# Peptides against a protein of PDB entry 4GMN: the designs that were tried, part 220

Target 1, 375 residues: chain A of PDB entry 4GMN
Amino acid sequence: RYANITLLALVTLASIGTDFQETLVKGNQGSRESPISAADEEWNGFDDADGDAMDVDQKSSSGEDQEEDYEEIDVKEDDEDDDDDSITSEMQADMERVVGADGTDDGDLEDLPTLRELIQTAVPQLIRLSNLPIDSDESLTIQSHALSALNNISWTISCLEFANGENANIHNAWYPTAKKIWRKTILPILEADSADLKLATQVTSLAWAVARVLHGETPTDGNPHRKFISLYHSSKQQAGGNSNSIEEPEDPFQGLGVKCIGVVGSLAHDPAPIEVNREVGVFLVTLLRQSNNVPPAEIVEALNQLFDIYGDEELACDKEVFWKDGFLKHLEEFLPKMRTLTKGIDKRTQPELRTRADEALLNLGRFVQYKKKHA

## One batch from the design tools (peptide; made by RFdiffusion4, then SolubleMPNN)

Design b2_p23_2_s4 (from b2_p23_2, 15 letters changed)
Fold by OpenDDE base, seed 3:
Structure b2_p23_2_s4 (fold): chain B 375 residues (1-375), chain A 23 residues (1-23)
Amino acid sequence: as target 1 above (375 residues)
Amino acid sequence: SFLEENRKQSLELNRFLGKLWYQ
């Protein structure tokens, strides 16, 4: 009885997350639509005059349509107003404030009461539920739903802009909570060394969402980047041996390999320790060198992570890792392979993968040119 | 930075991040 109520509450929290993200994504799209200046294309109407008006005499055949008196069976459609308006008016008002707020550096969530309660009240309970002793299938189910809800909330928050002091109030409120998720949920599950690839995928998704906000400030205790690199390799070894097709996610970017790359890439950003950055950078560059055996989605993610990590020449990792370890040469040598890989993706069957690969190829060419200019 | 000068970021990345939700 108590467990069913807890499960229902966790499913509801996971759903609330989803709806929150969809609204934030819609709001962020509306602000970035630069008004396409309606170029007044003066439609110069072609004056082609001459076409002869052939008078086709429409003979009015008066067909006597028999009014068959269909008795309108007044089926009261009970409009079950599925007021599945899962977004409360208070959540909607919080989202409108997050999307529309000029970055008032007021570090308090006083003006975001729903988001405050989500971060300060709900997330600590979810952390507790995700870290319960596993003693039953019921406790595994509770952990899975708690991880799902934490994943959703963390992804939503990670989609906010935090550059240049934007949303600093949300960042400052989330940052200590994100570190708690990392230390109390992610690390204990990674240390349990479970062979459960479902649990590994859930915790890795959550870890990526958290690391997308914390970046190089993610706690380095126990070298988590090495655990995710190990998980990447272990997942590839298992897929090659047992024909138990873990249903490859329909979305090629939802794969555990992509998620591992996303986590370790995010962990390697400044101010990450140079050794962490190096180990991750070498891992990512090695994927490009071995690209014949790497899924295209993982290559796209690895490229995006490399551009983010090494896109700033003022960072210590540029000199101490990128240039010192000769990464530019490997990126330049990968350009022709990336062109071949991208061209091999069918636009009709995998449109998203093709679009993201075309973008990553474009950015790879630009990145190589940029790094050569700033050498 | 490379991001400021040259990087095309797909707005589709945010839509893709939306699919990382567990239902």
Scores: peptide ipSAE 0.234, ipTM 0.794, DockQ to the pose 0.493; fails the geometry check
Fold by OpenDDE base, seed 4:
Structure b2_p23_2_s4 (fold): chain B 375 residues (1-375), chain A 23 residues (1-23)
Amino acid sequence: as target 1 above (375 residues)
Amino acid sequence: SFLEENRKQSLELNRFLGKLWYQ
């Protein structure tokens, strides 16, 4: 009973996080005419494992016909359906306020009651649920759903603009919670060193969403960037060996490799320690050097991360890492390879990957020129 | 910054948003 209620509440929180996200997508699409076709991929429910219950033929015995008058207990269907629509409408209204083009109302978290409740009440509970001791398939399921809900919330918030003091109220509310997710959920799971690639993918997705807001202010305790780099390499070794294709996600940008790159790239932003930045920068540049064996989506993400990390010449990492370790040469040498890679992507079968690669190629050319100008 | 001068950012927002539904 409590498990089913907890599972239902987690599914509802995950759904709430998705509806909140759809509203952000719709709100942001209203400002920019580019039709992104939402593919309505149906959430394929749990396959009912047909447990072949063995026919135990037990024959026994003859007892008498007492016609007990079963009083038809009129189970009142309590119309509990009304409360779910109200929460989604309030969340929609909160998102419309956050995404709304009239950026004049720095609405306090008082004006965002659903987002406030999500951050202050729901997320702390999800963090607790994600930290339950795994002692059963039920506890693993609860952890998975708690991670999915945290992922959805964290990604949704990471899609808000926080540059130039925009959404500062939301940022200030989220920032301590994001650090708590990192320290209480992400780090313990990464330290448990589980061979579960599903769990690793979930925690890495969540880590990326959290790190997209915290950047270089993400706690560096225990060198989590090295754990994600290790996870990247481990994921490549497993994909090459077992012909049990863990179904590569149909979206090339959902791969664990892309997520690992996104996390470590985000962790390497200023004010990250220069040695963390260097280790990540060397990792990313090494992917470009080894590009013949790297999926195009990972190359696109690695390039985007390199542009973000080293896009500002005023940062200490520009002098101490980018120029000192000769990254410009590697980027310039990669340009012809990126042109070949991008041209090799079929626009008909992989239109998104091609579009992202065309953009990353354009930005790579511009970035090399920019860095040569600011040398 | 490179972002201010020259980066074409795609709306990474919409792509990250589409990614949340499938877990």
Scores: peptide ipSAE 0.234, ipTM 0.791, DockQ to the pose 0.361; fails the geometry check
Fold by OpenDDE base, seed 5:
Structure b2_p23_2_s4 (fold): chain B 375 residues (1-375), chain A 23 residues (1-23)
Amino acid sequence: as target 1 above (375 residues)
Amino acid sequence: SFLEENRKQSLELNRFLGKLWYQ
């Protein structure tokens, strides 16, 4: 009885965190859909002159348009509006305030009562539940749901803009709680060295969400970047050996490898120790060098992390790691491989992966040019 | 920074949405 109530409460908290994130992102997309004026910057095509175009006279065979009469199966959308309105009207109002806050109001969390209760009351309980002694299948289930709820909350908060002092009230309230999640939930699970890939995936997802806010201020105790790099390599070794289809998540961006890259990339941001930055940077560049055996989604993630880490020339990591360790050469040598990789992704079967790879390829070209200009 | 001059941030938000839907 008590276990079922606790489980229901955890499932509800996980759902609320998902719905909050969806609304937050829809709100942020609406504000960023300012019409990017199509500046027709004519990308001056490289004048490669010489290739003899052989005149292959493929005759237009007029195949008859068989109008296959697709019977409109009138799938009655039974709008079972299961309005599982998991979002309370108070949560919706808090979300609208957070999305609509142009960062101008240093408003106290007093104006965000649901978010305040989520951070101050719910998260500390979820941290406690994620640290229960594992002595039964029930305690494993409770831990899993507590991790899911923490993941969804942490991801949602990580979708807020905190640059330039935006949402500073929320950042200041979340920051100590995020460090507590890291030290009390993430580190103990990583130190337990469990062979459970499901648990490893959950904790790595949570670690990424937390590290997206804390960046290089993430606690360095026990060198967590090395643990996630080790987890990345271990996950690749297991996938190659056991034909136990742990169903690779249908979404290539949900893979444990992508999550590991996202965590270590986030951990390497300024003000991370230069040696942490270097170890992560070398790991990411090594993935590009070994790209023939790396999933395309992991390459896309690794590129985005490299752009984020080394996109500012004023940071100590630019001089001490990027230039000193010769990363520009590796990025430039990777450009033709990235073009081949991106072109090899089927737009019909993997449209999202293709779109993200096309963007990462574009940004790679721009990044190489940017770094050459700011050398 | 490269981010200020060149980042089309539009796809990053979709990148994070997908990550919650699959759990």
Scores: peptide ipSAE 0.227, ipTM 0.786, DockQ to the pose 0.372
Fold by OpenDDE base, seed 2:
Structure b2_p23_2_s4 (fold): chain B 375 residues (1-375), chain A 23 residues (1-23)
Amino acid sequence: as target 1 above (375 residues)
Amino acid sequence: SFLEENRKQSLELNRFLGKLWYQ
C-alpha cells in the first residue's frame, strides 16, 4: 500500500516536471517569434498555360463487381485525451511567471510557490528515497522512480537561463539542493560501482542535469569526471562483447555515451580545476580523433561541449589547456571527417541527428575561425 | 566569447535536449 502510493507520487512528480519543461520551452520559443512581418510578397499569378485536353477514350471494361464487404471497422479513435490533469492551475501560474518574467523581478520564490515546494519539500524526500538500501525489487523500483523524478525536476530547472544573473532567485534556491543531489544521490550510486547499466544511465542523466547548472562548481570529491569517463569506456566494452542488446534507446541522444559526455563536459567548465578540464578536454578531443568508431550523436555532443568549455579566451583553460595542448589543430583536422560523417546521416530516417550534425559542423567551422582570430 | 559572436544555436537545441525525460 505505502509503496504503491509512493510510486504513484513519484510518477506524478516526474510527469509534473515534463509538462513544466515543455511549457518553459514553448514560452521561450514564443518570445523569439518576432512577428515575421507578413511582407505581402505579391503571389505572381501562375500563367494559365493552355494545356491541351487529350481525349483519353472511355473504354468501358465491365469488370465484375466483387462487392468485398469492407466492414468499416469503426475504429473508435478513443481519443484518450490523456488530459494529463497533472498540471494544476497553480503550476500553470508558476510556469507563466517563469516564462513571462523579463528577468527584472528579483522576486523571491515567494512568487513561485509550486517550484518552491518542489525544491524545498519534494526534492529532499526524493533524495532520501534514492538512498534507500536496495534489499528488494520494491526498493529498487522506488530508487528508479525517485531518480526519474529527480532527473525530470533537475532537467526542467537546467533549461532556465541563469547567465547574466537571469532567474537568480531560482538559481539561488536550486544551487544548494543541486549540490545535495550530487553528494547524497549521484556520488554514492557512482561509488557503488554497480554493473546495472539502467541505474548507471539514470544516475548519469541526473548528473548531467545537475552539472548543467553547477558546471565547474560541481563537487570534485572523488574525481567524478574520471568515474564518468570510466563508465563511458565500460559501456562501450560491454556493448561490443555481449549482444545483450541493452536496447540502445531509439533516440541516439539518449544513449549512455552521450550522457557521459554531457556530464564530463559540464564538469569541465570554469571554475573547474585546470587538471579536471585537461582530462576532460583530452577525452573529448580523443573521441574526435577516434571518430570512425564513435556514434555520430556522441561526436555532436563532444563538439558542443568543446565549444562551451573553450568558447571564452579570457578563461584560464583557454591558455593552459586549449592552446597549450594544441586542440585547435585537432579540431581543424576533424572538419573534413565531420563533413563526411554528417553527409552519411540519412535525413529521412534520422532527421534530428542530421540537423544537429549539420549545426555542429557549421559551428565547428565557425569555432576554428574564431579561435584563429583570437589566437 | 564564441557564444556572443556566433550565437550558438545549440543553446536552443540544448533547451530541447532537456527532453531527456524518462518516460
Scores: peptide ipSAE 0.225, ipTM 0.783, DockQ to the pose 0.555

Design b2_p23_3_s2 (from b2_p23_3, 15 letters changed)
Fold by OpenDDE base, seed 5:
Structure b2_p23_3_s2 (fold): chain B 375 residues (1-375), chain A 23 residues (1-23)
Amino acid sequence: as target 1 above (375 residues)
Amino acid sequence: SEREFIRRQNELRQKRINEKLEK
């Protein structure tokens, strides 16, 4: 009973997160009417219908075969759909306010009641649930759902623009909570060194969402970038050995390898320690050098991270890492390989991967030109 | 959707790179 209520509440919080992101995206698209069917994104990570039907062994007492005429009780599905629309409407109203908000820098969310309740009330409870002792399959299920809800909330907030002091009130409210998620949820799970790839994928997704807001201000305790680099390498070793199809996610960009790259890339942004930046930069450049054995989606993400990390010549990492460690040469040598890789992707079978690879190839050419101009 | 957000991030990235190249 309590477990089912907790699970339902976690489901609802995860769903609320999803709808909020969709609303943010629709609001930002203004004029492009193409309904991208929301169904295929890993943010809808609720479709793990592990329909392990609890075989409630209803011990059928052997009462006599009265042919009770099953009057088809037309259970009118009372449209309980109205409550989901209500929550989505409140979140939509919060999003309209976020887009219009003259950002007060005080971290006050007075005008954003739904977002305030998510950050102040829901997230602290989800952090507690994600830290329960794992002593049963029920506690593991609760942890998984708590991680999914935290993932959704964190991704949603990471979709906001915080550049140039935009949404400063939301940033200031989220920032201490994001650090708490990192220290209380992400780090303990990463330190437990679980062989569970599902849990590793969930915590890595959450870590990416959190690190996309915190960037180089993400807590460096325990060298988390090295843990995610190690996880990247470990995931590649396991996929090669056991033909137990953990079905590679149908979306190439939802793979654990892509998520690991996204996390470590985000961790390496200014003001990250120069040695953290260097270790991540060397990892990313090494993927490009070994590109024949790396999935195309991971190459796309590694390039995007390199562009974001080293896209500003005023940052210390430009002089101390990018130029010092000769990254321009590696990017220039990779350019013809990227052209071949991108052309090898079939536009009919993998249209998204091809589009993102075409964009990354274009950006690589421009980035190399930029760096040569500012050398 | 994550895809559309990633698309916007890619557009912003492309814009930043172009602005840096034009300077």
Scores: peptide ipSAE 0.320, ipTM 0.893, DockQ to the pose 0.363; fails the geometry check
Fold by OpenDDE base, seed 4:
Structure b2_p23_3_s2 (fold): chain B 375 residues (1-375), chain A 23 residues (1-23)
Amino acid sequence: as target 1 above (375 residues)
Amino acid sequence: SEREFIRRQNELRQKRINEKLEK
């Protein structure tokens, strides 16, 4: 009973997080008239495992037919139109405010009560649930759902613009919570060194969402970038051996490799320690050098991370890593390979991947020109 | 969705790279 209620609450929180994400994204787009097609993220329904009904031979004891005249209580089905408006009017109002409000610098969410409750009430509980001892399939399921809910919330918040002091109130409220997710949920799971690729994918997705807000201020304790680099390599070794069992996600950008690149790229942003930046930068550049064996989506993400990390010449990492370690040469040498790779993607079968690759190729050319101009 | 976000981030990235190229 309590487990089912907890699972239902986690599913509901995960759903709310998704709906909130979609509406925040739609609201932020509402200022720009172009309708983006909602890609239906297929919610993989619970496979009801048909548990074999044990034939309990209940012996029919012949109890006497007392015809008790059950008065049909005409339960008026009040058609409560459960307007399953999953988005409460309060959530809608909060989402409209997040899109429209010049956030005050104070980490006060007085004007955003739903978001406040998500951050202050729901997330701490989800962190707790994600840290339960795994002693049963039920505890594993609870952890998975808690991670999914944390993922959806974290991705939603990470979709907000925090540059130039935008949404500073939300940023300031989220920032300490994001650090708690990192320290309490992400690090312990990464330290447990589980062979579970599903769990690894979930925690890596969450880590990416969190690291996209924290950037180089993500706690560096225990060198998490090396753990994600190791996970990247381990995932490639496993995929090469058992071609049969890991359904590659239909979306190339949902792959564990892409997620690992996204995490480590985000971790390498200023003010990350220069050695963390270097190790990540070398990893990313090495993927480009080895591009013949790297999925196109991972190349796109690696390029995007390199542009974001090294896009500012005023940062210490530009001088101490980008120029010092000769990254420009590797990017320039990769340009013709990227053109070939991008042209090799069929627009009919992989339209998104092709679009992203075309964008990354365009940016690579411009980035190389930029860096040459500022050399 | 992550897709829509990544699109916006790509637009912002493109803008940043262009602004840096124009300086």
Scores: peptide ipSAE 0.317, ipTM 0.892, DockQ to the pose 0.421
Fold by OpenDDE base, seed 1:
Structure b2_p23_3_s2 (fold): chain B 375 residues (1-375), chain A 23 residues (1-23)
Amino acid sequence: as target 1 above (375 residues)
Amino acid sequence: SEREFIRRQNELRQKRINEKLEK
């Protein structure tokens, strides 16, 4: 009984976290639709052209329609409208306010009561549930759902802009909680070194969402970047040995390899220690050099991380890592390979992967030009 | 969706790279 109630509550929290993400994304899109001035093109009236309807007569035959009495099996579709309308009107209003908030109001989370309760009350309980000893399939299920809820919440918050002091109130409320998720949920599970690829994927997804807010301020204790690099390599070794179809996720960007790249890339941002930045940068550049056996989605993510990490010449990592370790040369040498890789993706079967690869290729060319101009 | 968010981040990345190339 208690376990089923806990499970239901965790599923509901995971759903709420997803719905918040969708509402936040929709609200951010709506604000960018400047009203296209519907030019009142007066739709001039369609003139009454006369055309003669020809009379074609044809008369024919009397087929005896046998009334087959199709018993309408009244399949009561119990439309269980599982309208799991998990978004309360209060949650929707909070998300609309977060999206509409011009970053001027350093206001307390007093104005965002649902988000405050989510961060202060729900997340600390989810952290506790994710740390339960795994003694049964039930405890494993509880952990998985707690991780899913934390993942959805963390991804949603990571979708907010925090640059230039935007959403500073939300950032300040989330930041200590994000560090708590990292230290109490992510690190202990990574240290347990479980051979469970599902759990590893869930934790890595959560780690990416958390690290997208914390960046280089993510706790460096125990060198977590090396653990995720190790996990990346271990995941590749397991896929090569057992022909048991680990169902490659239908979405190439949901793979454990992509998630590992996303985590370590985020960890390497300023103000990360230069040595952490170097180890991650070398890992990412090494993927490009070894690209012949690397999934295209991982190459796209590795490029995007390299652009984000080294996109600012004022940062210490530009001089001490990017230029010092000769990363420009590796990016230039990769340009023709990226063109071949991108052209090899069928736009009919993998339209998203092709679009993101075309974008990454365009950005790679421009990034190389930028770095050459500012050498 | 995570996809739409990643798209927005890619647009912002492209903008940042262009602004740096124009300077």
Scores: peptide ipSAE 0.317, ipTM 0.892, DockQ to the pose 0.365
Fold by OpenDDE base, seed 2:
Structure b2_p23_3_s2 (fold): chain B 375 residues (1-375), chain A 23 residues (1-23)
Amino acid sequence: as target 1 above (375 residues)
Amino acid sequence: SEREFIRRQNELRQKRINEKLEK
């Protein structure tokens, strides 16, 4: 009984995190719909070409009406109760405030009561549930759902802009909680060194969402970047050896390899220790050098991480790692390979992968030009 | 969803890289 209530509450919290994300994204899009003035494109009238309707003779073939008794398959519309888990009016009001808030610098979530309750009350309970001793299938299920809820909440918050002091109130409220998720949920699971790839994928997804907010301020205790690099390599060895179809996620960007790259890339951002930045940068550049054996989605993510890490010449990592370790040469040598890789992706079967590869290719060319200009 | 956010992050990345090229 308590397990089912806990499970239902975790599923509901995971749903709330998803709906909150969608509303934040819609609200950020709605502010950019300046009404495209309906330019009256004069619909140049299609000229009435005189199509001579040829008189095809009605031959009356008397085909016998076999009354095939269409058994009305009473398709019971199972009313899938679309439990339209409709964004509560309070959540919608909080979303409108987040989108419309001229940054009141007050680090208080007084104006965001639903988000405050989610961060202060729900997340600490989810952290506790994710750390239950695993002694039963029920405890495994609770952990999985707690990780899913934490993942959705953390991804939602990571979708906010925190650059230039935007959403500083939310950032300040989330930051200590994000560090708590890292230290209490992510690190203990990574240290347990479980062969469970499902659990590894869940914790790595959560780690990516958390690290996208904390960046180089993510706790460095136990060198977590090396654990995720090791997990990346271990996942490749398992996929190569066991023809057991671990269902490659239908979405190439949901793979454990992409998630590992996203985590370690995020961990390497300023103010990360230069040695952490170097180890991650060398890992990412090595993927580009070995690109013939790397999935295209992982190449796209590795490029995006390299652009984000080394996109500022004022950062210590630009001089001490990017230039010192000769990364520009590797990026320039990879440019023709990226063109070939991108052209090899079928637009019809993998439209998203192709679009993201075209974007990464464009950015790679521009990034190489930028780095050459500011050499 | 994550897809729309990833798209926005790609647009912002592209903007940042362009701004660095124009300087």
Scores: peptide ipSAE 0.317, ipTM 0.892, DockQ to the pose 0.366; fails the geometry check

